Peptides against a protein of PDB entry 4QMF. Designs and how they scored, part 13

Target 1, 175 residues: chain A of PDB entry 4QMF
Amino acid sequence: ESSFMTLFPKYRESYLKTIWNDVTRALDKHNIACVLDLVEGSMTVKTTRKTYDPAIILKARDLIKLLARSVPFPQAVKILQDDMACDVIKIGNFVTNKERFVKRRQRLVGPNGNTLKALELLTKCYILVQGNTVSAMGPFKGLKEVRRVVEDCMKNIHPIYHIKELMIKRELAKR

## One batch from the design tools (peptide; made by RFdiffusion4, then SolubleMPNN)

Design b1_p9_8_s1 (from b1_p9_8 with E7S)
Fold by OpenDDE base, seed 5:
Structure b1_p9_8_s1 (fold): chain B 175 residues (1-175), chain A 9 residues (1-9)
Amino acid sequence: as target 1 above (175 residues)
Amino acid sequence: ELEELLSKL
């Protein structure tokens, strides 16, 4: 039997407690067991003797990873679908200066969230910028594009450059 | 929607 565990920060505890019954119900459909440990601050998923698809445990692993990084349950649970992939991009180590970090992270969001929304539309991904990570869900190709834009942004390449490139590529593909 | 968002960037 396979098992995976993920730690979560203290500020997520209250939310995870409120939605854990929903997590349990979603995983029960696949005969995956789960445990929320409030003392350790961890989530665990496990196969059972009734687990039919051995690959679903990897998606369950991804589910708890997304939940730990502030993705809301109604979005995170979509990871259990076959065609859905995810990525958690660590952005906290690209810049040592806190002010520079905050500035570059804000560029991903942009005024009124318009930069982020444009990137989501062009890549067909869900994207959440929170704390020291960016969580993304969508097709594998889109996820690769998101990671490139996010990491380049932290390396001082403005997201608008990539967005314009993606827009041009999209227009060319229509012909 | 996308074109409108891009025009604001």
Scores: peptide ipSAE 0.170, ipTM 0.864, DockQ to the pose 0.178
Fold by OpenDDE base, seed 2:
Structure b1_p9_8_s1 (fold): chain B 175 residues (1-175), chain A 9 residues (1-9)
Amino acid sequence: as target 1 above (175 residues)
Amino acid sequence: ELEELLSKL
């Protein structure tokens, strides 16, 4: 049997506690067991003897990973769908200066969140910028583009460049 | 919507 565990930040405890019954119910449909350990601050998912699809445990692993990174449950649970993939992009180590880090991270969001929304629409992904990570969910092709834009942003390539490029590509694809 | 968002960037 397979088991995966992830730690979560203390500030996430209250939320996870409130939605854990929903997590349990979602995983029960696949005969995946789960445990929320409030003392350790961990989530665990495990296959059972009744688990039919061996691949679902990997999706369950991704589910708890997303939840630990502040993705809300109604969005995170979509990872259990066959056609849904995810990525957790660590952005905290690209820049040593904290102020520069915050500035570049904010560029991903943009004014009124418009930059992020544009990127989501163009890539057909859900994207959440939180703390030292960017969580994304969607098709593999879209996720690849998201990672490129996010990492380049932290390397001081403004997201608007890539967004414009993606927009042009989209228009050309309609021809 | 996308074009509108892009115009605001």
Scores: peptide ipSAE 0.158, ipTM 0.860, DockQ to the pose 0.180
Fold by OpenDDE base, seed 3:
Structure b1_p9_8_s1 (fold): chain B 175 residues (1-175), chain A 9 residues (1-9)
Amino acid sequence: as target 1 above (175 residues)
Amino acid sequence: ELEELLSKL
């Protein structure tokens, strides 16, 4: 028997309540049990005696982690697919100055979200910038690239530099 | 779409 629990912020409670039946249904297909504790503010996933694939519990763990970090359920549930990985990048501790933090975080998004969209396309990842974390879903190679860009951005290396580099690499790979 | 996005950066 294996279980994993994650806490979620209070502002996420109403949404999680709304979609929890869908979470339960998705996990039931894999015979993974789940519990939403509104008093503690936690989500728990557990294997059962009927759980066939022991690895699915790790994906269930990732699912609740993503949900806690504001990833919408229709996207987060894709983590249960074999070819999908995820990463939750903590960005809140790179900069002490709040204004500088906000400015650097905004650079990841860019005007009209164009910087983020470009990064998503180049890495073949889904990327959500929310609060003190960046959540990403996609192939391992893409996730590694996303983490580099995100962390470097918080270290004052503008994402456009990496986007240009990724474009060049993409062009070279086509030759 | 990628080229369009890049042109706006």
Scores: peptide ipSAE 0.163, ipTM 0.862, DockQ to the pose 0.179
Fold by OpenDDE base, seed 1:
Structure b1_p9_8_s1 (fold): chain B 175 residues (1-175), chain A 9 residues (1-9)
Amino acid sequence: as target 1 above (175 residues)
Amino acid sequence: ELEELLSKL
């Protein structure tokens, strides 16, 4: 049997309590057990004797990771689909100055979220910027692109540069 | 939609 645990921040507790029955139901379909520990502030997923697909536990691991990073359940649960991958990109370690961190993180979002929306469209990914992480869900190719843009942004390369590059590549691929 | 979004950046 395999087991994975993820810690979640205190501010996420109320939401996780609210949706945990839905998490349980989704994982029950695959005979994956799950536990919400409010004392430790953790989520755990486990295979059982009835787990048929041994690989599904890795997707369950990803599910709780996404939930811990504020991804809403209706989106996060899509990770259980075979064709869906995810990435949780830690952005908090690129700069020590809080103001610089906030400014660079805001560049990912852009005015009215337009920068992020453009990046989502170009990469065919769902992207959520929250706290010290960026969560993404989508095809592997798109996820690789998202990680590059996100990390480069934290290294002071503006996302608009990469968005323009992705746009050009997209146009070339259509020809 | 994408082109419109890009124009706003």
Scores: peptide ipSAE 0.165, ipTM 0.863, DockQ to the pose 0.180

Design b1_p9_8_s2 (from b1_p9_8 with L2I E7S)
Fold by OpenDDE base, seed 5:
Structure b1_p9_8_s2 (fold): chain B 175 residues (1-175), chain A 9 residues (1-9)
Amino acid sequence: as target 1 above (175 residues)
Amino acid sequence: EIEELLSKL
């Protein structure tokens, strides 16, 4: 039997407690067991003797990873679908200066969230910028594009450059 | 929609 565990920060505890019954119900459909440990601050998923698809445990692992990084349950649970992939991009180590970090992270969001929305549309991904991570869900190709834009942004390449390139590529593909 | 969003950036 396979098992995976993920730690979560204290500020997520209250939310995870409120939605854990929903997590349990979603995983029960696949005969995956789960445990929320409030003392350790961890989530665990496990295969059972009734687990039919051995690959679903990897998706369950991804589910708890997304939940730990502030992705809401109604979005995170979509990871259990076959065609859905995810990525958690650590952005906290690219810049040592806190002010510079905050500035570059804000560029990903942009005015009124328009930069982020444009990136989501072009990559067909869900994207959440929170704390020291960016969580993304969508097709594998789109996820690769998101990671490139996010990491380059933290390396001081403005997201608008990539967004313009993606838009041009999209227009060319229509012909 | 995308073009409109880009015009606001």
Scores: peptide ipSAE 0.103, ipTM 0.835, DockQ to the pose 0.185
Fold by OpenDDE base, seed 1:
Structure b1_p9_8_s2 (fold): chain B 175 residues (1-175), chain A 9 residues (1-9)
Amino acid sequence: as target 1 above (175 residues)
Amino acid sequence: EIEELLSKL
């Protein structure tokens, strides 16, 4: 049997309590057990004797990771699909200055979220910027592109540069 | 759609 645990921040507790029955139901379909520990502030997923697909536990691991990073359940649960991958990109350690961190993180979102929307469209990914992480869901190729843009942004390379590059590449691929 | 979004950046 395999087991994975993820810690979640205190501010996420109320939401997780609210949707935990839905998490349980989704994982029950695959005979994966799950536990919400409010004292420790953790989520755990486990294979059982009835788990048929041994690989599904890795997707369950990813599910709780996404939930811990504020991804809404209706989106996060899509990770259980075979064709869906995810990435949780830690952005909090690229800069020590809080103001610089906030400014660079805001560049990922852009005015009215337009930068993020453009990046989502170009990479065919769902992207959520929250706290010290960026969560993404989509095809592997798109996820690789998202990680590059996100990390480079935290290294002071503006996302618009990469978005323009991705747009050019997309146009070339259509020809 | 993407071009429109880019113009707003």
Scores: peptide ipSAE 0.101, ipTM 0.834, DockQ to the pose 0.186
Fold by OpenDDE base, seed 2:
Structure b1_p9_8_s2 (fold): chain B 175 residues (1-175), chain A 9 residues (1-9)
Amino acid sequence: as target 1 above (175 residues)
Amino acid sequence: EIEELLSKL
């Protein structure tokens, strides 16, 4: 049997406790067991003897990973769908200066969240910028583009460049 | 919608 565990930040405890019954119900459909350990601050998912699809445990692993990174349950649970992939992009180590880090991270969001919204639409991904990570969910092709834009942003390449490029490519594909 | 969003950047 397979088991995966992830730790979550203390500030996430209250929310996770609130939605854990929903997590359990979603995983029960696949005969995946799960445990929320409030003392350790961990989530665990495990296969059971009744688990039919061996691949679903990997999706369950991704589910708890997303939840630990502040993705809300109604969005995170979509990872259990066959056609849905995810990525958790660590952005905290690209810049040593905290102020510069915050500035570059904010560029991903943009004014009124418009930069992020544009990127989501163009890549057909859900994207959440939180703390030292960017969580994304969607098709593999879209996720690849998201990672490129996010990492380049932290390397001081403004997201607007890539967004414009993606928009042009989209228009050309309609011809 | 995308064009509108881009115009606001």
Scores: peptide ipSAE 0.103, ipTM 0.833, DockQ to the pose 0.185
Fold by OpenDDE base, seed 3:
Structure b1_p9_8_s2 (fold): chain B 175 residues (1-175), chain A 9 residues (1-9)
Amino acid sequence: as target 1 above (175 residues)
Amino acid sequence: EIEELLSKL
């Protein structure tokens, strides 16, 4: 028997309540049990005696982690697919100055979200910038690239530099 | 699509 629990912020409670039946249904297909504790503010996933694939519990763990970090359920549930990985990148501790933090975080998004969209396309990842974390879903190679760009951005390396580099690499790979 | 996005950065 294996279980994993994650806490979620209070502002996420109403949404999680709304979609929890869908979470339960998705996990039931894999015989993974789940519990939403509104008093503690936690989500728990557990294997059962009927759980066939022991690895699915790790994906269930990732699911609740993503949900806690504001990833919408229709996207987060894709983590249960074999070819999908995820990463939750903590960005809140790179900069002490709040204004500088906000400015650097905004650089990841860019004008009209164009920087983020470009990064998503180049890495073949889903990327959500929310609060003190960046959540990403996709192939391992893409996730590694996303983490580099995100962390470097918080270290004052503008994302456009990496985007240009990724564009060049993509072009070279086509030759 | 990528080129269009890059032009706006």
Scores: peptide ipSAE 0.098, ipTM 0.831, DockQ to the pose 0.183

Design b1_p9_8_s3 (from b1_p9_8 with L2I E7K)
Fold by OpenDDE base, seed 5:
Structure b1_p9_8_s3 (fold): chain B 175 residues (1-175), chain A 9 residues (1-9)
Amino acid sequence: as target 1 above (175 residues)
Amino acid sequence: EIEELLKKL
């Protein structure tokens, strides 16, 4: 039997309580058991004797990881699909100065979220910038591109340069 | 849509 646990921050508790029945129902289709521990502040997923696909537990692990990082359930549950991958990029350790961190994190979002929307469209990924992490969901190629742009942004390379490069590459691939 | 988003960056 395989089991995975993740901790979640206290501010996430109320939301996780609200959607936990939907999490249970989604995992029950695969005979994966799940537990929400409100005392420890943890989520656990486990295989059962009825689990047919042993690989689905790795997707269940990724589901609880995404939920812990503020991804909404209707988006996070898509990780159970075979063609869907995810990444959780830690951004909080690239810069020691809090003001510089906030400024670089805001560049990923841009004015009215337009920088983030452009990056999502070009990479075919969902992207959530929250706290000290960026959560992404999509194809492996797109996730690799998102991680590069996010890490480079925290290293003071503006996302606009990568967005322009991705556009040129997309136009060349349509010929 | 993408080109219009880029004009706003």
Scores: peptide ipSAE 0.106, ipTM 0.832, DockQ to the pose 0.182; fails the geometry check
Fold by OpenDDE base, seed 2:
Formats: C-alpha cells, structure tokens, sequence
Structure b1_p9_8_s3 (fold): chain B 175 residues (1-175), chain A 9 residues (1-9)
C-alpha cells in the first residue's frame, strides 16, 4: 500500500473542510482513500486493495499538493485526468528583498492580470500566482514553458519577452 | 484575444 501526506497552512482549513466530501467522492471512483487531519493540518491519500491503477496514487498526491497551495477544487480535481500534469514552482527563495520579490511577482500577473492570461493561453495551462508559489496545470510542454517564464521573471527577466517568443513560435507552428 | 492582451501590456 502507498500513502502520501501534505501539510496545509491554517488559512486553508475552512475551505478544505467545505470541499472534503467532494475530494472523497472524486478519489472513491479510483478506490483511493483520503483523510483530512485538522489537528495536524494535513491531507493524506492511500491506495486500497481495490485500487486498480497503482499510478493513480501519484495523481492523488498531486491533487492534495495543489489544494494545499490554494488551487480551487474544480480546477485541482482535473489532475486525475491522464492528459493533465501539474507543477508547483517555489518563487519565495529567488529574491531576499521583500519589495523586489513583490514587484517581480506582480510582473507575472501584469496590468489587470493580462500578462498571466496571455501566458495561460500560449502554454494551454492554468496558472495560479499566490504567496510564495506558482501552481500550474496543463500539458508537460506547456508546464516546462511556464516554469521557465516564472523562474526567469524572479531572476529579473520580464515575462513580456517570453510571451513575444511564444507568440512567434505559435504562428510558425500554424504553417 | 492574445493580440488584444499584448496591446494592453
């Protein structure tokens, strides 16, 4: 039997309690057991004797990881689909200065969220910028592109340069 | 849509 645990921050507890029955129902379709521990502040997923695909436990691990990083359940549950991958990019360690961190993180979002929306459309990914992490969901190719743009932004390369590059590549791939 | 988003950046 395989088991994975993820800790969640206290501010996430009320939301996780609200959606936990939906998490249970989604995992029951795959015969994966799950536990929400409110004392420890943890989520656990486990294989059972009825788990048909042993690889689904890795997707269940990714589900609880996404939920802990503030991804909404209706989006996070899509990780259980075979064609869907995810990444959780830690951005809090690239910059020591708090003001510089906030400025670089805001560049990923841009005016009215337009920079983030453009990156989502070009990579075919869902992207959530929150706290010290960027959570992304989509095809492996798109996730690789998202990680590059996010890390480079924290290294002071403005996302607009990568967005322009991705647009040119998209137009070339239509020919 | 993407071109319109780029004009706003």
Amino acid sequence: as target 1 above (175 residues)
Amino acid sequence: EIEELLKKL
Scores: peptide ipSAE 0.104, ipTM 0.830, DockQ to the pose 0.185
Fold by OpenDDE base, seed 3:
Structure b1_p9_8_s3 (fold): chain B 175 residues (1-175), chain A 9 residues (1-9)
Amino acid sequence: as target 1 above (175 residues)
Amino acid sequence: EIEELLKKL
């Protein structure tokens, strides 16, 4: 039997408690068992004797990882689809200065979220910037592009340069 | 839509 656990921060407890029946119902379709431990602040997923596809446990692991990083359940549950991949990019360690970190993280979002929305459209990914992580869901090519833009932004390369590059590449691919 | 978003950046 395969099992995976992830810890979640205390501020997620009320939300996770509210949606846990929906998590259980989604995983039951695949005969994956799950446990929410409110004392430890953990989520666990495990295979059962009735689990038909052994690979689905890796998607269940990714589901609880996304939920722990503030991804809403209706988006996170899409990870159980075969064509959907995810990435959780740690951004907290690129900059020691808190003010510089906040400024660079805000550049990923941009004015009215327009920078983030442009990046989502170009990469065909869902992207959530929260705390010390960026969570992304989508095709592997798009996820690779998102990781490059996010990490370079934390290294002081403005996302607009990559967005312009991705647009030019998209226009060239239409010819 | 993307071009309109870029004009706002």
Scores: peptide ipSAE 0.102, ipTM 0.829, DockQ to the pose 0.183
Fold by OpenDDE base, seed 1:
Parts: sequence; C-alpha cells; structure tokens
Structure b1_p9_8_s3 (fold): chain B 175 residues (1-175), chain A 9 residues (1-9)
Amino acid sequence: as target 1 above (175 residues)
Amino acid sequence: EIEELLKKL
C-alpha cells in the first residue's frame, strides 16, 4: 500500500473544505482513498485493496500537491489524465530581498497577465503564479520550458527574452 | 494571438 501526504497553508483551508467532496469523488473512480486533516493542515492519498492501477497514486499525489499550491480543483483534477504532467517550481529562495522578489515575480505575470498568457500559449501549459511557487500543468516538453523561464526570471533574466526564443522556435518548427 | 500579446509586452 502506498500513501502520500502534503501540507497546505491555512489560507487554503476554507477552499479545500468546499471542494473535498469533489476530490473524493474524482479519486473514488480510481479506488484511491483520501483524507483532509484540518488539525494538521494536511491532505493524504492512499491506495486501497481495490486500486487497479498502481501508477494512479502518483497522480493523486500530484493532485493534492497542486491543490495545496492554490490551483483550482477543475484544473488540478486534469492531472489524473494520462497525458498530463505537472511541476511545482519553488521561487522563494532565489532572492532574499522581498521587494526584488515581488518585482521579479511580477515580471513573470506582466501587465494584465500578458507575459504569463504568452508563455502558456507557447508551452501549451497552464501556469499559476502564487506566493512562493509557480504551478504548471501540461506536456513534459512545455513544463521543462516553463521551469527554465521561471527560474531565469528569478535570476534576473526577463521572460520576454525566452518568449521571443520560444516564438522563433515555434515558427521554425512549422516549416 | 501570440504576436498581439508580444506587442503588449
């Protein structure tokens, strides 16, 4: 039997309570058990004796990880699909200065979210910038590109440089 | 769409 736990921040508690029945229903289709612990502030997923696919527990682990990082349930639940991967990129440790951190994180989003939307389109990923993490969902190639852009942004490389590079690569791949 | 977004950056 396999079990995975993730801690969630207190500000997610109310939301997780409201969607937990939907989480349970989604995991029950795969015979994965789940528990929301409000005292510890944790989510747990477990295989059962009825779990048919042993690999689905890894996707269930990724589901609770995404939910803990503020990904909405209707998007996060797509991780249970075979063709979907995810990444949770920690951005909080690249910069010690809070103002510099906020400025670099805001460059990733851009004016009206346009930088982020351009990156999502080019990588074919969903991307959520929240707190000290960036959550991404999509194909493995796209996720690798997202991680590079996100980490380089926190290293003071402006996202527009990589967006232009990805655009050129996309146009070359259409020929 | 992408080119229009890039012009807004």
Scores: peptide ipSAE 0.107, ipTM 0.832, DockQ to the pose 0.185

Design b1_p9_8_s4 (from b1_p9_8, 3 letters changed)
Fold by OpenDDE base, seed 3:
Structure b1_p9_8_s4 (fold): chain B 175 residues (1-175), chain A 9 residues (1-9)
Amino acid sequence: as target 1 above (175 residues)
Amino acid sequence: EIEELLSEL
C-alpha cells in the first residue's frame, strides 16, 4: 500500500471541490483511491488491493501536485498518460525584491503571452506560470529546457536568449 | 507561428 498527500492553498478549494468527482472517476479507472480533505486542505491518493500497475500511484501523486498548483483538471489529468511527464519549478526564492520578482516572472509570459507560447512550442510542453511556481507538462527533454529557461529568467537571463538558441537548435536538427 | 510570436518580443 502506497499513499501520497499534497496540501493546497485556500483559494484553490472551490475549484477542487467542483472537479473532485472527475478526479475520482479518472483515478477509479486505475483503481487508485483519492480523498479531498477540506478541513486540512489536502488531497490524498492511495493504492488499493485492486491497483494493477504499481507505477500509476506516482502519476496520481503528480496529478494532485499539479492540481494544487492551479493546473486545470483537463490538462493535469493528462499526466496519467504514459508519455507525459511534469515538473513544478519553484521560482519564489530566486529574488528577494518583490518588484524584481514580478518583473522577471512577467518576462516568462511576455507581451500578450508570446514569450510563453514560443517556449511551449519549442519545447513541446504545456507551461503555466502561477504564483511562486511554474508548472510544466511534456517530454523529459522539453521539461529540462523549460526548467533551464525559467530558472535563468529568475537569475536575470532574459528568456529571448534561450528562445533564440532553441530556434537555432531546431533549425539545425532539420538539416 | 513561432516567427510571428518572436516578432512581437
Scores: peptide ipSAE 0.067, ipTM 0.810, DockQ to the pose 0.182
Fold by OpenDDE base, seed 1:
Structure b1_p9_8_s4 (fold): chain B 175 residues (1-175), chain A 9 residues (1-9)
Amino acid sequence: as target 1 above (175 residues)
Amino acid sequence: EIEELLSEL
């Protein structure tokens, strides 16, 4: 039997309370138990005696991780699909200066979110920039690309450079 | 679509 816990920030509490019945329903299909602890500020998922697929607990772990990082439930629940992977990229520790952090994080989003949209299209991933993390969902190859772009951005390599590179690679792959 | 997004960056 396996169990995983994830802490969530206080600002997420209200939303998690609202959707927790949906979380429970989704996990019940796989006989995974879940608990929302409002005192500790944690979510827990557990296998049960009725859990048929032992690997599903890892996806349940990923689900609560995504929810803790502000991914909406209708998107996060897709992680339970076999072909879907995710990554939660910590970006808060690359720079100590708050203003520099905010500026570099904003580069990932870009004007009107266009930088982020371009990255999503090129990598075939869902990407959410929130707080000190970037959450991504999609194919493993795409996730690897997202992590590279995100981390390099925090290291002062502008995302536009990588977007252009990805576009060139995409065109070459079509030939 | 991607080219259009890039032009706005």
Scores: peptide ipSAE 0.074, ipTM 0.815, DockQ to the pose 0.186
Fold by OpenDDE base, seed 5:
Structure b1_p9_8_s4 (fold): chain B 175 residues (1-175), chain A 9 residues (1-9)
Amino acid sequence: as target 1 above (175 residues)
Amino acid sequence: EIEELLSEL
């Protein structure tokens, strides 16, 4: 039997408690067991003797990883679908200066969230910028593009450059 | 929609 565990920060505890019954119900459909440990601050998923698809445990692992990084349950649970992939991009280590970090992270969001929305549309991904991570869900190709834009942004390449390139590529593909 | 979003950036 396979098992995976993920730690979560204290500020997520209250939310995870409120939605854990929904997590349990979603995983029960696949005969995956789950445990929320409030003392350790961890989530665990496990295969059972009734688990039919051995690959679903990897998706369950991804589910708890997304939940730990502030992705809401109604979005995170979509990871259990076959065609859905995810990525959790650590952005906290690219810049040592806190002010510079905050500035570059804000560029990903942009005015009124328009930069982020444009990137989501072009990559066909869901994207959440929170704390020291960016969580993304979508097709594998789109996820690769998101990671490139996010990491380059933290390396001081403005997201608008990549967005313009993606738009041009999209227009060319329509012909 | 994307073009409109870009015009606001």
Scores: peptide ipSAE 0.074, ipTM 0.815, DockQ to the pose 0.185; fails the geometry check
Fold by OpenDDE base, seed 2:
Structure b1_p9_8_s4 (fold): chain B 175 residues (1-175), chain A 9 residues (1-9)
Amino acid sequence: as target 1 above (175 residues)
Amino acid sequence: EIEELLSEL
């Protein structure tokens, strides 16, 4: 049997406790067991003798990973779908200066969230910028583009450049 | 929609 565990930040405890019954119900459909440990601050998913699809445990692993990174349950649970992939991009180590980090992270969001919204539309991904990570969910091709834009942004390449490029590519593909 | 969003950046 396979088991995966992830730790979550203390500030996430209240929310996770609130939605854990929903997590349990979603995983029960696949005969995956799960445990929320409030003392340790961890989530665990495990296969059971009734687990039919061995690959679903990896999706369950991804589910708890996304939840730990502040992705809301109604979005995170979509990872259990066959056609849905995810990525958790660590952005905290690209810049040593905290002010510069915050500035570059904010560029991903942009004014009124428009930069992020544009990127989501172009890549067909869900994207959440939170803390030291960016969580993304969507098709593999889209996720690849998201990671490129996010990492380049932290390397001081403004997201607008990539967004314009993606927009042009999209228009060309319609012809 | 995307064009509108880009114009606001």
Scores: peptide ipSAE 0.071, ipTM 0.811, DockQ to the pose 0.185

